# Peptides against a protein of PDB entry 5A53: the designs that were tried, part 226

Target 1, 230 residues: chain A of PDB entry 5A53
Amino acid sequence: LVENVKQALFIPGQSCNKNLHDIMVDLSALKKPDMKRFNRKNDIHPFEDMSPLEFFSEKNDCSLMVLMTSSKKRKNNMTFIRTFGYKIYDMIELMVADNFKLLSDFKKLTFTVGLKPMFTFQGAAFDTHPVYKQIKSLFLDFFRGESTDLQDVAGLQHVISMTIQGDFQDGEPLPNVLFRVYKLKSYKSDQGGKRLPRIELVEIGPRLDFKIGRIHTPSPDMVTEAHKKP

## One batch from the design tools (peptide; made by RFdiffusion4, then SolubleMPNN)

Design b2_p29_3_s3 (from b2_p29_3, 15 letters changed)
Fold by OpenDDE base, seed 5:
Structure b2_p29_3_s3 (fold): chain B 230 residues (1-230), chain A 29 residues (1-29)
Amino acid sequence: as target 1 above (230 residues)
Amino acid sequence: APEIKEFYNEGNQKEARAKREKELEEKLK
């Protein structure tokens, strides 16, 4: 079963600013061609009323959405939403720290649009803690698209690295997630007459440190339905 | 009801900051 590539919709909220717009542009570039962006600001409060997002999911045939908002309490907030059957499955607020870097801050490297990134996850909590499991699942869903059993190694050009920033105990605030994007660069090293293929990782951006905000977890019923492959 | 959890409310941020400041002060002693 070729699972259709999930489409993403990027939505500027009413409080969307220039920085969030720039972040949106750069992050959505990694999702091309499977993304849409709204040019108009929309007054959406997903944790108060989800109906507008469900409407946009259905009308745009997008099962992934990112709402861009900013306030004093939730600065540079990217709310990631997943839908199933155009109903809200889960939501998570990921606030971008002020130390972010855009694609323009890195060496411009050409890349082929539409190649699936390889993911690396650093931190045991990605496999044990419910919130980090949701983040891992979300980003894999967002960028891997179709579940192909074999990642075509021949088409591997990008690595997305996600790192939990430090250790934490129960009851402590959750560490940030460090989002990094690398391009694989093959070098022919002339070390000692044997052309060994050397692969180097070059950071290409964007660089985002995500602070975790509010989450909405899926209902048990929706989990069951979402795992029912037709 | 959908369970909404907030991990980085203002209270948690202040407590986390105070804890980090204290830990830093203890490491500098």
Scores: peptide ipSAE 0.179, ipTM 0.699, DockQ to the pose 0.011; fails the geometry check
Fold by OpenDDE base, seed 1:
Structure b2_p29_3_s3 (fold): chain B 230 residues (1-230), chain A 29 residues (1-29)
Amino acid sequence: as target 1 above (230 residues)
Amino acid sequence: APEIKEFYNEGNQKEARAKREKELEEKLK
């Protein structure tokens, strides 16, 4: 079974700054080996013209893209794009709040490249609200690819936690999504001569608080086509 | 046509936080 692992392309926009570049490097490290990064800045405005992204999707055989841009209105903006058949399926702007932490801000822990993270989602809206459903779907698609039922517990190294920051009502601005990455650390506790396996979650970074910006929802036709498992 | 919606307005977030803080203060009274 060739796990059809979705490839991600990270694109620095023209307005990409050092902080965004560092965030890009750290976030993309979690997607290795199934990740490409452009070294050159590209002037792309996905909500104005999607054609350049569709071209890059096809040329690089990447169904996932992340555009890194920053402006006064949309500081530290990561536009997450998914394609289906190299056409834009959906897009979402996730702006990284200034309180971000890089991998360098945490204790350096070695991790094995290519291990699929476990996800935890905190907030009922991930299952009920269209925007948070899209975010959940996006991140699961981005990091897990196809859900293999047997996450061999033996292969579990990372936990990605996504939390909706607080409650909200209809018509209110959407709360941020708190992105946290943990490594599972097994300790042998010698308590009273019995080695009890103790598992601890150690935060490894990056730590990102995502502000939700613009969203492009898929057309009903593309939803139907994308849900058609071949 | 695919719908583009903007959910983040920094002004709206400040106003919504201020409303929630006010509602919380009213509930704590």
Scores: peptide ipSAE 0.171, ipTM 0.703, DockQ to the pose 0.011
Fold by OpenDDE base, seed 2:
Structure b2_p29_3_s3 (fold): chain B 230 residues (1-230), chain A 29 residues (1-29)
Amino acid sequence: as target 1 above (230 residues)
Amino acid sequence: APEIKEFYNEGNQKEARAKREKELEEKLK
């Protein structure tokens, strides 16, 4: 089965700064080879007019988009957009907290491009709360695509960990999502004549703490259509 | 219809923290 891997388009907005550019480069490196980046800034306001994003989705054949913007109210904002049939399915603003780390902040490790990461989700809300369900769905779609064949385990190189930062009650502000990327390092430990394969998780970056901003949820009709397997 | 909701407000986070701190102080009394 030729997995129709979803292509991602990274778009610097008009307010894109150096930090967002660096974050964009590092995050998009995890999506290679199924990623495009615009080199020019584009004046896009997706919560005001979605039409430019739908146009870019169709023109670039990308069902995933990330818009990089920054303002005083929405600093280091990554708007993640999914399209279905080149129409907006959902959107979410994820603002990167100032404590972010880039790939350059970690020990440089060799990695193979195109290997699908394993995901781990920490926090019950990823399975119960609508917003965190959308985040979970988005990141799974973004990095794994629709079909996770069991064969993906044999090529396991990266682990992406997503953690909800603390508990919250109804009506409270939504905790941040902690995004962490690890490489699986296998080494043979020769302890006591038994070569036991030792696996270590090494953080490779980027390290991103996401603050949740605005969300656009799909219509029930679009949900039904998007879940129809051709 | 598609709904747009905003979940991040620095004011709301500050108020929620202040409320939790106050509730914790009341439980410790």
Scores: peptide ipSAE 0.238, ipTM 0.718, DockQ to the pose 0.019
Fold by OpenDDE base, seed 4:
Structure b2_p29_3_s3 (fold): chain B 230 residues (1-230), chain A 29 residues (1-29)
Amino acid sequence: as target 1 above (230 residues)
Amino acid sequence: APEIKEFYNEGNQKEARAKREKELEEKLK
């Protein structure tokens, strides 16, 4: 079964600023060609009324959405939304910390559009804690692209690393998630007459530290329905 | 009904980070 690649829609909210726009452009570049962006600001409050997002999901045939908003309480907020049957499945607010870096802050490296990234997750909570499980699921779903059985290792160009920033106990505030993007660079190292292929990871950006805000979790019934449909 | 939970509190995040940093500094001494 060729799983249809999930299309993403990036939506600037009414409070979208230049920094969020730049972050949106850079992050969405990793989702090409399966990405749309709105050029106009839209007044959307997903935790108050989800109906506009369901409408956009259906109208644009996008099961992934990212809303860019910024306020005093929720600065540089990227709300990630997933839909199932054009209905809201889940939502999570990920606020970008001020120490972010754009693609322009790194050495420009050419990459092939449409190649699937490899993911690495650092932190046991990605497999045990409900919120970090949702984050892991979301990012895998967002960037997975076409399910080609052939992870052609020859086609691997990018690694996305997600790290939980430090340890936490039950009842403590959730640590940030560190988002990093690397390109695999092959060098012919001439070490001692044997040309061994050396692979190096080069950070290419963007560099984002995500603060976890509000989440919306699906009902058990929606989880069951979403898992039944291939 | 789907539950909405808020996990981010700026005050709590700053306090928790400061606590973790102190605990790390104490472990390195």
Scores: peptide ipSAE 0.220, ipTM 0.730, DockQ to the pose 0.020

Design b2_p29_4_s1 (from b2_p29_4, 9 letters changed)
Fold by OpenDDE base, seed 4:
Structure b2_p29_4_s1 (fold): chain B 230 residues (1-230), chain A 29 residues (1-29)
Amino acid sequence: as target 1 above (230 residues)
Amino acid sequence: GVTLEEEDLLKSVEELEKLMGPVSTEPIK
């Protein structure tokens, strides 16, 4: 079975800084081997003109893109883009809060590239609110890759956890999304002479708190076409 | 009170336990 894993392209924008670069490196490491990174800054403003991103999507055969930009209004901004047929499907700005932690801030653990993550989503809004539904869909699409049968549980190495930071009402600012990554460590525990398998969760990073920014939603026609392709 | 991070971890553990059996959590420093 040729795994049709979606490829990601990480693009430093013109305003990309050291922090964003470091975040980009660490986050993209979770997407290996299905990831490309540009080394050069590109002057792209996706909410003004999407055509450069569509061009890069096609040229690099990437249906996932992340644009790294920073401004006074949108500090440490990661714009996540999905394409369908190399046309923009949706976009969302996720601004990384200053309290971020890099992989270097955690205990270095052996990591096998290409193992599939498990996902956890904390917050009812991930299933009900359109913005959080988009975020959930995006991150599943970005990191999960192909749907695995339960038999692949043995191949799970890490957990991606996403939590909505608090409750909110209609018309209130949308709470941040807390992004956490854990490694699964299996060990045998001796409990009263019975060796039971136990799993330990160890945070491995990066640790990112995302503030939600601007959103582009697909046209109804594009939604219909995207759902028709298996 | 359980920190938001602890709550997140606990929920993650609960989900993992449903799928894989008992999960132990290390304290997040």
Scores: peptide ipSAE 0.017, ipTM 0.488, DockQ to the pose 0.024
Fold by OpenDDE base, seed 2:
Structure b2_p29_4_s1 (fold): chain B 230 residues (1-230), chain A 29 residues (1-29)
Amino acid sequence: as target 1 above (230 residues)
Amino acid sequence: GVTLEEEDLLKSVEELEKLMGPVSTEPIK
């Protein structure tokens, strides 16, 4: 079953600032062509009322949404929302740290739009801790697009790397997630007469460190429904 | 000392090497 590519909707909140706008533009570029952006700010508070997001999900046929807001308490906040049947499945606040880098901060490399990224996840918690499992699931769902066969490895141009910044114990604040994007360059190395394919990783941006904020988890019933392959 | 970013890159490279073959990384300046 080829899963249909999920479309993403990027929504500037009322408090969206220039930095968030720039981040939104750069991050959404990785989701092209399966991305829509609102040009106008919308007053949405998803943890208070989810109904506007469900409405936008349905109206725009987008099962992925990102709300861009900023406040003193939640600076550079990207709320990632997933819907199932146009109902909220899960939400997570990921606040971008001030040390972010935009695509313009890196060497401009041409990339083909619509190529699927490879993902790397660094940190055991991505497989064990509920929050990091959700983050892993979210980003895979967000950027992986259609499941293509292993043959598309030759067409992989981008690597999205997500790293948990350090170890943590139970009861400690959750470490940031380091989001990095690399372009793969394949070159033939003439080392020793055998042309071994060599791959070079070049960071292309954006560079984002995500601080984890509020989370909404799906109900067990919604999990069961979402995992029912038609 | 390898920066966290360099370590992360190295880990990513190791994973990529397992999938795609030898990967070369330039140090992120």
Scores: peptide ipSAE 0.020, ipTM 0.516, DockQ to the pose 0.024
Fold by OpenDDE base, seed 3:
Structure b2_p29_4_s1 (fold): chain B 230 residues (1-230), chain A 29 residues (1-29)
Amino acid sequence: as target 1 above (230 residues)
Amino acid sequence: GVTLEEEDLLKSVEELEKLMGPVSTEPIK
């Protein structure tokens, strides 16, 4: 059975700048080979009119999209979009904080393209709060794709870590999500004559702190249709 | 210094490795 891996389309908006372009390139490297990037800027305002994104989804056969825009109100904004049947399922704005690090800021490590990542989520809200549940679902869907067999686990080389930055109460602003990427290094440690496998995590980038912006949630009908196994 | 986040991640990966077997980080030849 050929796993139907979801394809991603990265779209520079009209306000896309060099920093956003660099972030786009680095983040999209984690989605290779299952990604496309537009080279031209497109004037898209997804919270005003979603129809251009639906058109691009269908035309490029991509159920995942990322729109790169920047304004005074929404600086370094990555709008993540999912489609179902080429219709908008959900959207979320994730604004990258100025303290971001690119792959070039880390030691160059070789990695195999196309291996599935492991995930870790830190913060109880990822399982309880609707916004963080959506973020968790989105990133799992975006980078992992379909369920991994045991054989896929043996080939895992990197971990995507997502952490909610601090505690919050109802009615408070939602804390940022800290996005980190690590490469796994296995070492044999000699402890007491038994060689135990030891895993070391090395950050490889990019490093992104996401501020949560606007959200579009799917209709109950779309949720039902999207969960229907064909 | 390993951040608390990195420590938690390491533990999670170690637990996964115990359950699933050693993760081969060797480049697929």
Scores: peptide ipSAE 0.014, ipTM 0.462, DockQ to the pose 0.023
Fold by OpenDDE base, seed 1:
Structure b2_p29_4_s1 (fold): chain B 230 residues (1-230), chain A 29 residues (1-29)
Amino acid sequence: as target 1 above (230 residues)
Amino acid sequence: GVTLEEEDLLKSVEELEKLMGPVSTEPIK
């Protein structure tokens, strides 16, 4: 079964800087081989005009897009966009905090490209709060896709961890989402003469703390169409 | 002290242990 893996397009905006470029390279490496990157900056303002993104979605056959922009108000901003039928489904701004770490900041570990990551979500709001539900849905779509084949467990190499940074109440600013990537290392531990398989989680990067920005939610009609299993 | 992130990761590790066996986590620096 050729899994209909969603393709991602990474777009440097006009204000894309070196830090965002490096983050883009590292994050997009996790999406290989199902990723395209533009080398040229594009002047796109998705919350003002979505038409250029719809055009790029169709032209590149990508249902996932990430726009890299930076301003004083929205520093290190990654706008994640999903399309359905090459029309904007949803968008969310995730601003990377200055404490980010690149792959080069971690021990280089070899990994097989194209293996599906396991996801872990920490925080009840991922299941209850609309914004965090969207984030959860987005990242699952982005890196795992729809196929939950349990056989993928035998090939698990990576764990993507997403944690809501603390509790919050209604009306409070939404806590950051902590994005972490781990490699699973299996080793045989000798405990009492029984070799039990042990798994070690080793952080491999990138390490990103996402501040939540602007959100575009899908229309009810688009939700219905997108949930229609073919 | 274990960071909130580490504690939350440990809870998820318990789920991983059910699927894959015992998981060791290094302290997140």
Scores: peptide ipSAE 0.019, ipTM 0.511, DockQ to the pose 0.025

Design b2_p29_4_s2 (from b2_p29_4 with T2V T12S T13V A17E E18K I23V F24S)
Fold by OpenDDE base, seed 1:
Structure b2_p29_4_s2 (fold): chain B 230 residues (1-230), chain A 29 residues (1-29)
Amino acid sequence: as target 1 above (230 residues)
Amino acid sequence: GVTLEEEDLLKSVEELEKLMGEVSTEPIN
């Protein structure tokens, strides 16, 4: 079965800087081979006019897009966009905090390109709060897609961890989402003559703390169409 | 030292590997 893997397009905005470029390179490496990157900056303001993104979605056959912009109000902003039928489904701004780490900040570990990551989500709000549910859905859709088979589990080499940074109440600012990537190291532990498989997690990067910005939610009709199983 | 967060993550990974279960993905098609 040819897995219908969603393709991602990374777009540098006009305000894309070196830090965002480096983050883009590192994050997009996790999406290889199902990723395209523009080399040229594009003047796109998705919350003002979505039409350019729909155009790029169609022209590049990408249902996932990430726009890289930075301003005083929205520093290191990654706008994640999903399309359905080349129309905007949803959007979310995730601003990378200044404490980010690149792949170069970690020990270089080799991994096979194209293997699906395992996901872990820490925080009850990922299942209950609309914004965090959207984030969970987005990242699962972005990096894993729909099908997890036993072969994907057998080939498991890395984990993407997403953690809500603390508890919050209604009306409070939404806590950041901590994005971490780990490589799994399987080793046999000799405990009392029984070789038990042990798993060690080694952080490989990038390390990103996402501040939540503006959100565009899909219409109920688009939700219904997008969830129709073929 | 493994942070408490990393320990919880390890447990989750071990449980997931043990279950060999489908991560419930409700992706959009």
Scores: peptide ipSAE 0.016, ipTM 0.501, DockQ to the pose 0.105
Fold by OpenDDE base, seed 3:
Structure b2_p29_4_s2 (fold): chain B 230 residues (1-230), chain A 29 residues (1-29)
Amino acid sequence: as target 1 above (230 residues)
Amino acid sequence: GVTLEEEDLLKSVEELEKLMGEVSTEPIN
């Protein structure tokens, strides 16, 4: 059974500003063609009432959602939502730091829509800490398309890199997650009579530093249901 | 100085290069 590619819905909240809109456009470009965007602002407060998001999930047949909001307390906030059976599975607030770079800040490179990214995760906490495990799972689920056969490796165009910004101890504030996107350039290097493929990475954007905000974790029952193979 | 981020990324790319070298001899034109 080929797992259907998860569709994403990008939703501008009532407080969505120009910067968030631009970030939304650039980040959502990585999810094409499996992405929808609302053009109208919607007054949604997911940590107060999740029902509007469940409604949008069902109505648009999207199991992934991103809500764009901004306030004094939660500036440039991207709330990532996953649903299962059109019910909220998990949520995480990721606030974009002011040092962000858009695609326009990088050299324009030819990009083929629909190719699957590779992922790199830097930081042991991605495998040990519950919050960073959720982030890792989320981004893999969000940008990983259908299962890649070995033949798809030749078609890989870009790398999504996620780095935990520094070390932390228990009880300390969680470090930011550095989101970077690179295009792969393959070269043949003649070294010692064997042509080995050499890969060069070129940053293409967007560049986002995510501050971690509020989190909603799934119930144990939902985890069990979501992992049941159909 | 290469950040820890860049070093880990480079290692991941090297692993990918190795995998690609084993799977595909054809240049991605």
Scores: peptide ipSAE 0.017, ipTM 0.471, DockQ to the pose 0.023
Fold by OpenDDE base, seed 4:
Structure b2_p29_4_s2 (fold): chain B 230 residues (1-230), chain A 29 residues (1-29)
Amino acid sequence: as target 1 above (230 residues)
Amino acid sequence: GVTLEEEDLLKSVEELEKLMGEVSTEPIN
């Protein structure tokens, strides 16, 4: 079964800076080999005109895009875009807080490129709140790709953890989403004749705290079409 | 379907994360 793994395109915006570039490099490394990066800055404002992104989606055959921009109002902003049929499906701005850590800030561990990550989501709102549901869906779609029934558990080496930073009430600002990446180490523990797997998690980076910005949601018609199994 | 082994692994990871509390801003070495 040729897994139709969704391809990602990383796009430096006109205001992309060194920090965003470094974040882009590290985050995109987790998407290898199913990733492309532009080396040139592009003046794209997706909430004003989506047409350039649709053009890039089609031209590069990428259904996932990340636009890297920074302004006073939206510092270290990663706009995540999904397309369906090369048309914009949804968008979300996730601004990286200044406390980010790069892969270089962690112990370098060897890993196999292309292995599917496991996911953990901490916070009930990931299942109930529309914005956090979109974030959950986005990151699952971005890094896990299509679910194959036969995930060889032996091939799982990474865990992507996403945590909602604290509780919130309706009408309050949405808490940040804490993005963490771990390498899974499995040890055979012999405890009393039962080999229980001992699992250790080692953070490998990047470490990103996302502040939620603007959101574009799909039309009901597009949702229906996207969920139609061909 | 998620294999029983994958589900058990995920549960173990979730339990580990729960035990570690808030995903520590410190690397778990």
Scores: peptide ipSAE 0.016, ipTM 0.447, DockQ to the pose 0.023; fails the geometry check
Fold by OpenDDE base, seed 5:
Structure b2_p29_4_s2 (fold): chain B 230 residues (1-230), chain A 29 residues (1-29)
Amino acid sequence: as target 1 above (230 residues)
Amino acid sequence: GVTLEEEDLLKSVEELEKLMGEVSTEPIN
């Protein structure tokens, strides 16, 4: 089964600003060629009415969407949406902190478009806490695309790192998720006649610290339907 | 069976994951 790579649609909301636009451009570059971007602002409020997003999902054949909005309460907000059968599956607001770095802030490294990134997740909550499990699932779905066989590791060029910023207790605000992108540089180290592959990681951007906002979770029925193998 | 090459690759990935965990938390000045 060639699992069709999920297509992403990036949507500037009515309140989309220059910073969000730049972030959108850089983040969507990691999803090339499997992304579309709207050039026009759209007045969408997904937590009030999801129907416009379902319409866009169907019309653009995109099961992934990112809505870019900004307000005083939700500055630099990226709403990540997944659809199943062009119906909303889940949504999560991830607000980008002001300390973000763009691709232009890093040393320009050439990368091959379409190579699958490796993912690393730092923090036990990615496996145990419902919100962080959703984030993990979302980002894997968003950027990994097709299941990487072990053979795809030979073509590994990028690593996406996601780290939960610190520990938290029940009832405390959820820590930010630190999003980092690295390029792998393989060096043949000639240490003592054994060619040990030395791998160096070079940050390439973007650098995003995500503050977690509102969440929409799928119904149990929709979860069951989405996990049904065709 | 994971080939020796695959095992070395897996070890390299684990080392990368460790390195990335450390690097991802360090504020770049």
Scores: peptide ipSAE 0.016, ipTM 0.427, DockQ to the pose 0.020

